# Designs tried in a protein design run: peptides against a protein of PDB entry 7UQJ. Part 78

Target 1, 160 residues: chain A of PDB entry 7UQJ
Amino acid sequence: PELYQNFNITPPRGVLFHGPPGTGKTLMARALAASCSSDERKITFFMRKGADILSKWVGEAERQLRLLFEEAKKHQPSIIFFDEIDGLAPVRSSKQEQIHASIVSTLLALMDGMDNRGQVIVIGATNRPDAVDPALRRPGRFDREFYFPLPDVKARFKIL

## One batch from the design tools (peptide; made by RFdiffusion4, then SolubleMPNN)

Design b2_p13_3_s1 (from b2_p13_3, 7 letters changed)
Fold by OpenDDE base, seed 1:
Structure b2_p13_3_s1 (fold): chain B 160 residues (1-160), chain C 160 residues (1-160), chain D 160 residues (1-160), chain A 13 residues (1-13)
Amino acid sequence: as target 1 above (160 residues)
Amino acid sequence: as target 1 above (160 residues)
Amino acid sequence: as target 1 above (160 residues)
Amino acid sequence: APQLYPPLTVPLP
C-alpha cells in the first residue's frame, strides 16, 4: 500500500499480474496482503482459481462470485486474488460457452459496482494476459497491469 | 544440478513441492533452475501443468510424457517441473478414469527409468500433497517433499 | 504503490528483505518493480550487490552510491535494490575496515537525505540481518523488514 | 459446497 502513496497514484480497483509461469504472481499477491496488514490493521485475503470457479461452481459460479465480493466487502480491508484469471474470464469468442460469457459479465458488473471508497483490491493473475477478456482490462476494472518478467539470468542467481 | 555437486549429494529423482497456493513453489523451481545455471553451465527448464497434460494431450498424454523425459535427457542438465501434479497423478480410486491410471503408470515408469546418473531433476508442485498418488511419493520417485509454508505475516508486511 | 494510498500507510524509505538464501528476496524485489510498473507508468529498477560495491568500486564506492541515488532520483519512480546488503553494510566493529565504515556512513546519509516526497524505494536483501549495521535498520532508513522464511525444514531437505 | 478457501486471515505481526 505505501508505495502508492508516494506516487500520488489512485489505487486501482483491479490489478492484473501477468507474466510467464512461475514468476511469483501468486506469491506477490500474498506478500502484498501480508504487507498491507499491520498489528492494528489486518487485511483479509481471498483467493480463488479461475478454473476452479468454472469447474467447481458449475451453475452457481455467478452466485459464488457475488458472495465472494460481498464477503470481501464485509471484511474490508480485503484483497480478492484470482489466480489464473484467464481460466475464469477467457476472451469472448463466438464459440465460447454461454456460461463463460455470463461469468465474465458478472465479474465485470462486480468490478464496476465496487465503490472506489471501498477497501477492496482485486488482483488477477495470468500467464496469458492476451487470453483475458479485454473488457476486464478497461479503466475501473483491471486498469493496472503488472508484468512479472522472467528473472534475468544474472538476477536469478542471487535468489539462491 | 550444481547445488548437488557442490554438496556431494546425489540429486533426488523427484522433489515434491507442496504447500498452500501462492507460497512460491513454481518460483522456487525457477529460482533453483536459474541458480544451478552458471554462465558456463545452463540448466534447461521444462515446465508442464498437470491439468494441461490431461486436457491438451487427450489420447497422447503418455507419449507426450515420454517425449518430455527424452527431451529433458537430451538437454541435460535439466529440470522437469510439473505444476499442479495432483491434476496429473490423482490418488488411485475405483472411480478413477482408466486414462488417469495409465498416465500415472507412465509417469511412475518414467521416474523409475531415470538413471540416477542423469542430470535430470523432476520437481512436482501441488497444493494438495494428499491428492497425489502415494506411488509417486515412494523412494526413487518424489522421495523428497518440500513444504512451502505461508510466508510469515511479519515478513509480508514490509514489501508493501 | 497504490495499495498504500488506500490504507493511509506512509511508504517506507527502505525495506529490508531478510531470510535464508533462496527464499525469493531478489525475485520479490523484481516482482515488486514489475508490479509497480503500468503501461503508462514504468518503474526504473536499479540493482546492486553489496559485495560488488566493495570489490568493483574500491576507492569510488561512496561516489558510486551517490551516483546510484542521483540516477534513481532522476528516473523516478524507481526502486534501488541492494542484494546481499550485509556485504555493503556490515555491523560496525572495531575490526571493521575504514572503507566499510565510510560506505555505510554514505549509505546512511543517502537514505536520510531521501526526501520522503521522492518516489524512490530502497530495498535491501540479506541472508544475515544480524550482520547489517543496526544504524540502517532505524526509522527513516530500512525501517521495514521482511522475513522470507525457509520453507519448512522438512521441505528444504528434500530438494537437496 | 465449494470449499471456500478460508480467508487467509493474515495475522498481524
Scores: peptide ipSAE 0.000, ipTM 0.348, DockQ to the pose 0.060; fails the geometry check
Fold by OpenDDE base, seed 3:
Structure b2_p13_3_s1 (fold): chain B 160 residues (1-160), chain C 160 residues (1-160), chain D 160 residues (1-160), chain A 13 residues (1-13)
Amino acid sequence: as target 1 above (160 residues)
Amino acid sequence: as target 1 above (160 residues)
Amino acid sequence: as target 1 above (160 residues)
Amino acid sequence: APQLYPPLTVPLP
């Protein structure tokens, strides 16, 4: 709280938590939500999985994103946490279904449409930051990245 | 960052992280320290365990607290993280050793003595917020509380 | 356990989480437990502090370890998390009290006695992996190590 | 004087 006020830091509209699986990204997001909630001001925490938005809402994913941002705006201060955001907004490839491109475009528009004065923070979590569309990682969107390192080198839990 | 600027919330001098064991309180404090540290402004993170201050510094706990706050003030911006703060400042009971009452009084005075303009945040972590002296949970001290819930309901980690 | 079985990976009998204090070792253990817990299969999470087993159970530490492993085996799939395991099983030194040597021997025997088919994972966390008895770090025990680095230098948290 | 546990500067990840 104070640290951010004292630093005159324009707060991020979006924060990307990235790092290997299980590195506490989801827990960190919840704890940040908790950590921004006071007795007087409860922060509303919205959690969605990227893959769930894509898989459960075939054809409605854009609408669900809009509704999510509207609800988050209505319940300010709020955090929107996208777990596995690479499942929602993968890197644009020539083989990418038109559906993914549309979801990415909608998410970009929603993040761009957030007023800096809005008390809505978007946190994306991914195990693969390089699998997130670079357009989401631009200023005014997920412009801040938090690498949740694995603990050191050799223990690749290659979950192959 | 922004959440606190936009809220015009007088930034907390102290934040209480509370919740079941291993809900990431310590990690969150570190991640907050990391997230508030820029290339230009490194946040100094001071970690102490409540029980360690009490047990390792019998008769010196007050002095160690003073030194900790002075050092944190010297190395602004800084975070003082008290892990297991219920071990340092348990609820005042009629059976409480005079030593505990003195440590609580010193911590109260140190927290009250922090200038709101200071770039020092105190984070207390406990598994038992109700075991922390209510005087520490008043405005100007640990005036903000963050419950680290167990991850959602269905995965009852019965910590037996 | 099952995550490792599903990957055809021989599940580690023991995993050592090591790294500086508050790098999320305890959180990771819980997050792993949570992530391995399905709606159909709840993982039982047992947490013990190494120093607490030694200090609270003077003369009973061996029995408490046996009971812990038996209970973990009874409640499979399970995780036994030893926080501050360097407090339980410090490096064998000529100055090591006979009590510590006995606790280490018991823990070694318990880890060696775990069937690979058992859905019990032991996670040790330490800030000082070099302070853990090397015998615990051998194959069939804490044979996998995860160093929780301080978040690496290069991840520019550009808090602009 | 018992050494204050050194400040852990949490580097930015």
Scores: peptide ipSAE 0.000, ipTM 0.312, DockQ to the pose 0.096; fails the geometry check
Fold by OpenDDE base, seed 2:
Formats: C-alpha cells, structure tokens, sequence
Structure b2_p13_3_s1 (fold): chain B 160 residues (1-160), chain C 160 residues (1-160), chain D 160 residues (1-160), chain A 13 residues (1-13)
C-alpha cells in the first residue's frame, strides 16, 4: 500500500511480475523494496518460493502462509515476494490438486483479509502467468500484472 | 565482449554466477549475452535449468546436453546459461545419485571438449555454490566464480 | 573479464546506459561490476552522480574527475559508473554552461587518455540520452549505448 | 521450521 501511496495510486493488494526467466522479476521486487524504504521508513522484505510452499511446508503450508502474513503485518511497511508463484500449480496427482487448492485458498483468504490501509504489498513472480490460478489474478489479489519482457535484443546489444 | 576484453583474461570455458536468490544472476547472464551481441555479431543465448536437466530429460539428459553444446557450437558466438545449476545436486535416492553422476560426467566431458578457440561460453547460476559438484568448479570448467551479493545497501544506493 | 574476451571485441572506453528512470541502469552497472569480479580478480567499482559532479565539486570537479580516473587506473580492473550523467547537462544559466563545458571537456580528455590496454571501463547512466553531450557519445568514449526500456509502460503503471 | 529467509531489511539509501 505505502509503496504506491507515494504515487497517488490505489495500493494493490498484490502485484504479479511475469515474463520469461531471467528478466529480473526477483531483482525488481528487491529493488522496489529498496527504493521504497527510507531511513525513517524501512520496508521489510519477505521472500518465499512457490515450490517451497508445496515441498518444504508439506502439511504446514497454510499455517506458514498465515504466519508469513502476520509477520509481514507486524513489520509493516513490508513486501511479501512469492518467487515462482506458478510453482503452486497442481501437479498431475489428485492428492496434490487438493493440497494445491487448499494452499491457494489460504493465500486468497490472506490477500482478501489485507486492509487497503495495510502497508503490506504482495508480489508474485512467474514465468507462466497463465499457469497462475485465475482466482489469484482477480481484483483485490494479484490485480496488477507487470510484464518483464526479455530485454529486447536491441536493449541487449546496447549493454556492452 | 568489450567490457571483458579490456581485462586480457584467458576465456574460461565456464563461469559460475553465485549469490543469494534475486541478486540478478539470470538477468546478468542475459545482459551479458545481450551486451556481447552486435548487429554484426549476434550472440546466441541458450538457457536451461538444472532441475529441468534432471526432471524433464529423464533418460535423455545426456543426449540433450550433447545436442545443446552442438547447437551452441553451430550458433557461435554463443552462451549456454544453466540456471539453478545446483539443481543437478544429488537427490537422496541412490538411483538419482547415479543419474546425477552420469549427467554431471557428461557436462564435464562437454566442457572439457570445448576448444579454447570456441566462441561458446557456459554460465552456471546457483544460490548454493557449495552444492555445485567440485568437479564442475575445476580449472577449464566453471573456473571463474562471480559472487552476486545481495545488493548491499551500499550496492543498492549505488543502484538507485 | 573473460566472458567478453572470447568475443574478440575492441573494449569500449565507455558504455552509455539509457532508458527511463527505474529501468535498472544503476542495478546493471553494479551487477556488471560484481559479475566481472573473481576471488583472483576483484573489479573496483567507482560510482559518481552527474549532479554531484556539478554541485558537490563546485570549483574542483575537474580535479575530482582526474583523481577518480587515476584511482580507477591504480585499482584496475575497475569500473567508473557515472549515474545520471545527463546531470552534467547545462542548466539554463550561461555560467553553468561554461562550467559544464569545462567538466565535459575534462571527461572527454580522460576517456580519450585511457589506453585500450587499460582495464578501466566507464559506464554512464542517463534517463535522457539526448541530453548527453554528443561529444561524449563519439567513438572511443560512450560509443556503446544501452537502452533500458521501461518494462512496458503498462507494466510500470501497474507498479506505481 | 522453514528457514525464514532472513528478512532482507533492505536499508534504503
């Protein structure tokens, strides 16, 4: 919210960074956290990987998401960065689809539960925006999407 | 090409980008490919993930690595970027350790088989340089290592 | 250093990073410095702002530029990064035009005085490449120019 | 406990 209040823009609850791998999504999220801090106003940056939410938090993923959002709220202004948020995508097994649905449902509820006055911004990064659950891309969630193009070959040719 | 030609350094067969997640390793590899291209001299940029080498190429990983290096040689000057090269690390199963050892052995042989006159550079990116097989970090392979620090506050102040 | 030596490209004396504010120009300059450093070969990264050259170095700017280039030469391989190099642009007063002309002339002479064997690279970053003195953009100076596009204006307006 | 990646308190400039 605060990051965007400086720009007189309604703070999104969530921002989706999408684009090809290695376009600087994670770097930009960190740079945004940097650029929006001040000596008076330090932004706390939380980072999680979508794949880690599924694999490392097996059975506790919902609890860990809740704790992450509570910690981010305690340390506001804060950014929660979900790297590889498409890593929450269902794997081909029905059991994983149920686990995925529950984790995504928890994330939806946590994003919906953020007051517009809260100083917590959620950034999701993906290489596959179409693999992100459409429910996460709705207004009040990841309602702002940012395409990280490959630095155009021309932007590339110029960097040496 | 230019930024580094000033340095009169023997071209490594391989470069290891290491540092915390979101430090711009993949972005830098792309920027390097970019920066080294000109209208007269386009660098072909090949990207693979270490995890994809293990998971998507099950049974064909060695063949796909050989084909990748041959394609890179055909399209020289070229960069092969292995993102998450630590994803080649052994999974706790003995069968995966054997598959890992074979894939790593193939990569070693391919890097050793690169002529010093070849215009093919291999970049490996990892968040865990100590999880990269020491054999890959030997002279003539990933013999140059580049630390991507978190943009230290000082590195960040200088980035904004 | 090595990644680019493979490409047999004449090292530029200077590289111009240009593009809208917040496109990662300064980030890239640091990432380049980091990516070119090894345990055996640390690149020294010097950073100055164009506005600081005019405002903080009033009357000593030419001397400070000379000292900067000498220090960079002593600590080669090195990168001199001029952030906001368009901040050297003349302000609407005739007196500042003279000061600007002298500072730019000094920078031109320093860039021209770099031996092609020197391991000193100059990176200038600007949001306004057309506000950079054309004399700085000539061969042997900032002869390579890099466009940092806004991540698509739609991607930017959504982050703001 | 999942290693909380230490909050990168990115001190601002």
Amino acid sequence: as target 1 above (160 residues)
Amino acid sequence: as target 1 above (160 residues)
Amino acid sequence: as target 1 above (160 residues)
Amino acid sequence: APQLYPPLTVPLP
Scores: peptide ipSAE 0.000, ipTM 0.289, DockQ to the pose 0.059; fails the geometry check

Design b2_p13_3_s1 (from b2_p13_3, 7 letters changed)
Fold by OpenDDE base, seed 4:
Structure b2_p13_3_s1 (fold): chain B 160 residues (1-160), chain C 160 residues (1-160), chain D 160 residues (1-160), chain A 13 residues (1-13)
Amino acid sequence: as target 1 above (160 residues)
Amino acid sequence: as target 1 above (160 residues)
Amino acid sequence: as target 1 above (160 residues)
Amino acid sequence: APQLYPPLTVPLP
């Protein structure tokens, strides 16, 4: 919220952070959460891992996603960070594909149901943006993408 | 190497980065890798995830760890980063506990076998330092620990 | 540049990262540098420490700053990161105050001379934003500030 | 209770 307010932009509903593992996606998301709140205006940061959505919440994942978005809305301004969002894609089993499809569809609906005036930002992080359901990467969902490259070795060295 | 050389300290063999998920452990490890290399002296950065060591290398994990350390030694100065090092601990099954014990024992031996003069630094990252085998956290292994806190909420928010 | 282009915003000339030491300012700057480059569009990252500008470049600091900005412009899109930018302020000696004033004035002029359409972003990091010359913190220079707070004190100390 | 996560400084990649 505050980041985009400070830039006089309508915050995207969702931001996809992608890039090789350990390029700082999770850290950036939290830095963003951190950087957006002040002493007077705390942003509530929620984090979930994609794999945890499937594994820990088997049969309840959709409900847990709904509750997460409700809680985020209740505690706005807020950030929902989905780490390893590509992990919403199951290991190849027909049953897991169905569960995946249901969870992804729920997430799509929740993102679509966000009021654009709402102070809830969703950040997804992935090492494999192409493994993320293209439906999540559409405008009104994760409509902004940030590539977290391996810093070029020279870039790294000029950094230190 | 360079960091510790600048401090006139013998580099630890291993550094444990611990703290809540998304506190920047992986990113710090890479930053350190970047930071320690120059145009003339590139540090080779190796990364593995703890869960990948168990899942992708089923039955070959020990060999893959050995190869990783050999490659790191060959390409020294180098950093080996184990992300989610607690993921070397299995889900509760007797068979997985045995596999875990074997892999951890191999990692212990590899860390013990590193020459202190070698330019190989091992960084482990975990969200659950207490879920890391205490044997890994002993002197001569991951003998330095760095807590990556959730930066204070206020602290976060002033960043953005 | 790319970050702000992706946001459809005119990039600020400068961003000040401030907050207690070890809050990840340097790390964020590098993550931003990394995150902004793609395989097709590499951002050149330049780093300098404020103290190094005074100490390493005694009598040549102004020239080195000019060369840095020229190189950054030549290799755009680029990021110039000044770590410890408050270190451009000397310890209280009349001679050092004059040197500081000259260097800061040069940096001001370089930031003012940047074309707003240029793909050069300047990031300054400091632990003491109040020790940064207020002239640097004005619109068209470091006109965006991001506070990097202490992670929970306990949390921070486990890192060090 | 929602876990309020404190700000992450992005480590260097």
Scores: peptide ipSAE 0.000, ipTM 0.295, DockQ to the pose 0.074; fails the geometry check

Design b2_p13_3_s2 (from b2_p13_3, 6 letters changed)
Fold by OpenDDE base, seed 3:
Structure b2_p13_3_s2 (fold): chain B 160 residues (1-160), chain C 160 residues (1-160), chain D 160 residues (1-160), chain A 13 residues (1-13)
Amino acid sequence: as target 1 above (160 residues)
Amino acid sequence: as target 1 above (160 residues)
Amino acid sequence: as target 1 above (160 residues)
Amino acid sequence: PPELYPPLTVPLP
């Protein structure tokens, strides 16, 4: 409850951060987690790269996703951050659709199985929200979207 | 044309950003893309990691590169940004040279096949320009190089 | 010698940067490298991701680690930065312990084999120091640890 | 066998 209030969002199962790479999506997810952490209430932050789940966990991705969600539930309040989630759940475009479809189906089931009273937030970051399977962007999944604009030229020169 | 003018470069087929990791190569590529984007003329930005092309696209890397260049051409003006391009096209040092050589040869052919009148810029980022196949660094490919120095200690402490 | 003095550390074989993702571990490692680089003495910086060593170099990870350390020694003064080193050397928890154990054993041997008079620093970055094999955290390996706190909320908003 | 990477879990302090 409180974790979701700190996000100024109705308790979504998931939030999609979208915008160009290098726009601070991961940093913002981290900043939000830190801002919601107090001395009394530490938020556990889990990070995975979508493309690493596919490439590193070929044949075990489903199990690793289940374990991730179980661990996040065990350590709630928690944030699961999927960086490059379009790499995990690309739009069903390639002949490798079957492997992707299984992993996507598992992620869908895990998001659908989250108790809305739980203190687990899932944040997906993508550069291309349209490259994420529309099934993940439905209500009860990644149903809130935040656009990360490119920093202003002046802001960029302050980071460089 | 205009996109290349905004880079203050003669229309190169490719630009190599080199310098240490975390020096803002990706951010600069993004900043340049944003600076060249107007409300009337949006630049499409494609990002791939060199090592992901090898690892995720094992057996399909050539096809995925072709599709990437076709998509970039379709959505011009566009930037194709290869992060960690030395992971895609390492110097011919390993017995896995044949797979690498095929992918490198495909990338060379794609860069050589770019119409100089096209509005597609290819940016490769590497930490080690000397680890990139010299064939990619020839004229008509990554023929411009930009060094990204580490930000001054004072600048770094502003980011940290 | 001088390189280690610039780190304000007794010449460790390795330094573990730990703290939440996006806290600038990689940036700091880079910043330190640059701060130790003069016009007369350029520091060569090598970067590897722990999980990429496992996933991309399956069956060759040991050889690639040896080559990395040899290259770093050849180009000294040098820094080898392992990002996400817990992905390379997880705590011995999984049935896949044998493959991990071999890679970890190779890394241990390479760190143990470093001449303390050499100008090679190894920096490992992790989000979870407790997920790194304790054998890597022993004296003569990653025997210095630096915590990277989350930047203040105000600092984060300056980067975003 | 796919290498089990430990989850990058960071307890936020």
Scores: peptide ipSAE 0.000, ipTM 0.236, DockQ to the pose 0.077; fails the geometry check
Fold by OpenDDE base, seed 4:
Structure b2_p13_3_s2 (fold): chain B 160 residues (1-160), chain C 160 residues (1-160), chain D 160 residues (1-160), chain A 13 residues (1-13)
Amino acid sequence: as target 1 above (160 residues)
Amino acid sequence: as target 1 above (160 residues)
Amino acid sequence: as target 1 above (160 residues)
Amino acid sequence: PPELYPPLTVPLP
């Protein structure tokens, strides 16, 4: 948030957190959600895991996405965090093309349908940004990508 | 490692990190791996995701677990981190009982087969400790459980 | 960064991450640094440990701080992360008053000397916010404080 | 019901 203000950058609708597993993407998203709500301004934090949306809601994943975005819109200001978004929106070339294509198309439409004035931020976390459908990585969607490197070993040691 | 030595505490074979999604379980495991490896004593950090072991290695998950533990033993001192261990070792009453039961049994045997003198620490992360097979949560396995709460909403909010 | 824009909040010059050890403060700082750099806009991440600035640069800590801020300013947009900032800026009442007072005074001056338009964010992490000189915790410096709670004390106690 | 995590409320200082 503050960094984008400093850079005079319009806040993205969608932020892609990418980097090796356990680089703190989910923690960051939660911390972001936490850090942006005051006692007066509660941000509603929605968390979904990409694989869970596919596996738990086979045939209803699109509906669950729509409901999630509607609920996020109802509870503005809000953050939608998709953990492992590559599990929700894998690259279209995989043989499970039809189900994934519909879900991706729904997510694209939901992200495109967010008003720029909407107080809904979407954060996607992935270990493999290249496994995310490039259509999600375009401007107006996950238009900002944030690489979570492995903390330098020296820097990790200084953490404990 | 050093902490357990300093406290004269036998290092657990297995540590269960549990708590809501994005409470930093995976991060903590990586930070622990990083913080325990000096320039002279590199700890080898192995990361696997429970759901990936099941999905990518259908019919070979047991073999992949064995190979992982052998590789960890070969590269001592080492940490094996199972992210989403509930995906690897769900409670035995679920309809997919046979496949999960074999994998859980293999993991149990591998954890039981680790010598107390082994410099291999197993860390399991789960959002649902009650969804983990109770046999894994017994002494000599994941005998220590660590609840990663949601940073207090106020405390998370004090973070950003 | 983006959250402060969304909230129409002036980005702080300094953010204090506080909370018990191992609550992910350093990780969050790294994740913030990573999450604020796009492929087109790399944020330069500077990391220093407070105790290292004192111990490695006895008699030159002030110079090293100045150089760090100059380098961060040169490589804008940038993040300066002070891990264990209480080691750099302990409360003035401790018997090592003179050396610490000069370093704290230098850090205060450097933070005050940052233009509000500067694309340099300072993040301080501490386990003991009350051990940080209150002068650093004032508006225009570390004006935002972020409590990283322990994952439930039970969780941490089971890790240690 | 979608597990609504309680709204994360950062008190701004």
Scores: peptide ipSAE 0.005, ipTM 0.317, DockQ to the pose 0.058; fails the geometry check
Fold by OpenDDE base, seed 1:
Structure b2_p13_3_s2 (fold): chain B 160 residues (1-160), chain C 160 residues (1-160), chain D 160 residues (1-160), chain A 13 residues (1-13)
Amino acid sequence: as target 1 above (160 residues)
Amino acid sequence: as target 1 above (160 residues)
Amino acid sequence: as target 1 above (160 residues)
Amino acid sequence: PPELYPPLTVPLP
């Protein structure tokens, strides 16, 4: 929270955490959720895996996304964390992936429909940012991207 | 490797990182790999996802596991990290999951076949330790387990 | 950054990451730095070890700290990460640790001298928060602290 | 029923 005030940055609706696997994207999202709550002000943290939404909710994924966003809005301030968002919103390769296209369309509409005044932040995490539909990476959606580099080996040795 | 030498601890064959998603299991495995490397002694880090081994290597998953263990042995000291190992080695539910049973059997044999003198550590990570075949959690395999708690919220909220 | 605006939280000058070794403090600091940078807005990340400042800069540690803060101010938005800050700012045990006392005094003055409008965040990390001078843990300095718990010791000892 | 991943209500200790 505080870092953005100091930097005169308007809070994004969506933040994309990207970088090699095991760079701490999910840990950071949880840490962010945990670090924005105080004793007086709790943040509700919603977590979903992209592949789980597709596999567990075949035919209802759009409804589940809508319910998730409504629940997040009900429990604001809240964070919605999509782990492996490339599994939920892959780049539209073929016209035949109608289910993926509809889920992406629903997620786009939900991201666009977030009131900027709403205390709901969406964090997407991926190991493959180029596998995320570019439409999600536009202003008003995941308009901020965070590269989680592999910590340089030289620099990690200084943590021991 | 060095951590175990310094503490006169026989390196485990396998270590199970378990806990809620986004507790930093993969990150810890990478941090351990980086932390056990020096300028003089680099550790090779092999990473696989359990579900990827099943989905991408249908019919060859056993061979790919064998190759992974041979490559890790060739590049010792090494760490093999299985992310979402519950996807690779689910609890034996039905006799009909013959493919899962054969992969589990291969992984068991590979874990058992690791010479304790080999500088190969296997780290499994899961969000569902109870979904991992109990045979993998026995001595000589993943005989060590690490719970990654959800980081206590109070502490992380002061950084955001 | 943005999360603080939405939550009406005043940004800390300094954040103390504390907890047992290998809990991911430095990793979190790097991930925060990476996660506050966008394509349009890069955050400069400065990293120093507390013990290195004392050992490598004997007699010039105060000057090096001043230079570090000036460089961070020049490259704002920036993060200064002190790893092992207990090595830099030990609890004042004896009047004879004049060098430590002067470095601590300099660090206190630098933390106090940060304009709250400056886009410089200081993150200290330690395994021994009780070994950090309480003067650094006061409002306007490291007024926020993050406990990085050891993942339940019973669990972690199975991986070691 | 799809297990609604319970909101990780981060319990304040």
Scores: peptide ipSAE 0.005, ipTM 0.355, DockQ to the pose 0.085; fails the geometry check

Design b2_p13_3_s2 (from b2_p13_3, 6 letters changed)
Fold by OpenDDE base, seed 5:
Structure b2_p13_3_s2 (fold): chain B 160 residues (1-160), chain C 160 residues (1-160), chain D 160 residues (1-160), chain A 13 residues (1-13)
Amino acid sequence: as target 1 above (160 residues)
Amino acid sequence: as target 1 above (160 residues)
Amino acid sequence: as target 1 above (160 residues)
Amino acid sequence: PPELYPPLTVPLP
């Protein structure tokens, strides 16, 4: 929050971390959360998986998303990290597509409903930015994208 | 093990992990310690923070460093991980510079005193490799450096 | 490299990385692959997600696992990283439990069939080691487990 | 058939 306050930069409502799997997107989100936390100002880090939203919250996913955003707002400054936000993507069943559409629609509404004055940042991580609903990537939502390259395995980690 | 057997590479006494905050340096050190541990042969992982050496060990930092290296040698194979080793760096007070110089001098002596036959590896992590005393970065100390890039956004870290 | 040479440690066939989400298990697997790669000897890194094995490889998951292990053997030294290996866990449908049981059985057979002379390491990552089939955690499979603790953010990331 | 995501054989450069 404060890092963004000093720069007069409207803090992004949403940041999409994308890149090959295991490029440290989840780690970076946590590390950003950690680095932004001082003893004086702690960021509350909320983490959810896209696949868990579909599988664990069957029938309550919308409510749980609302509660998550309310809790994040209550504990601001906060980061909501959606790991594998592409896991919200429909599985090849029409019923799951409907559930997905509803969950994504709820997420869109929650991101749109974040007053610019709220110190809540949403980070979505995906290995497949093309599998993320384009509506999530619009301004006011995940309007900033961050690709996480493979640490090229050619980088000699000469652990010489 | 075998992957490393083929390289006939003299084990580093010290490895410096450097790179931006949250690039996984601490995590890497822990996981290297983990990965090297088998049921038959566990690596003992000792972790200290540079700032804690200055703040918690006031007046005993040298002794605690000696004890740490002795304990690591006793429990070899061992990894000593200094997280935020740049936190040994002086704060802008002459008294702290003297304390730092003494602590760094002790660390140098301890790293130099490690016989190459000791199965003790020292890993230092820093976000500021330039803030690490160049004397620590010499051969026989932290002679190997690993840059932990930010998983940059879309930038191909072609770690070519 | 040499750290493992001196230890005459039978390279683990399988390593389970477990710990809270975003503790960098995936990042670690990649960094281990990178660290073991030199210009003279590159490790081939194969990555799959547990959930993708169930969802994308419907009806071909066994064949794709066999092909993956064959390709890893062909490109040895190799690392096969299964991210979210707990995502092989059954979804609450009897049909999916059967598919899971078949896929897990195939993975078990592939891990057992790795001749000790093969330079193929399998890394499984999970947030829920208790959700990983105990059969995978037996000697000769994922016989080594590595806990990835949350970076104890001294700064209260109360991950509430 | 789900396009087998080609093994991201990260071509070792």
Scores: peptide ipSAE 0.000, ipTM 0.222, DockQ to the pose 0.056; fails the geometry check

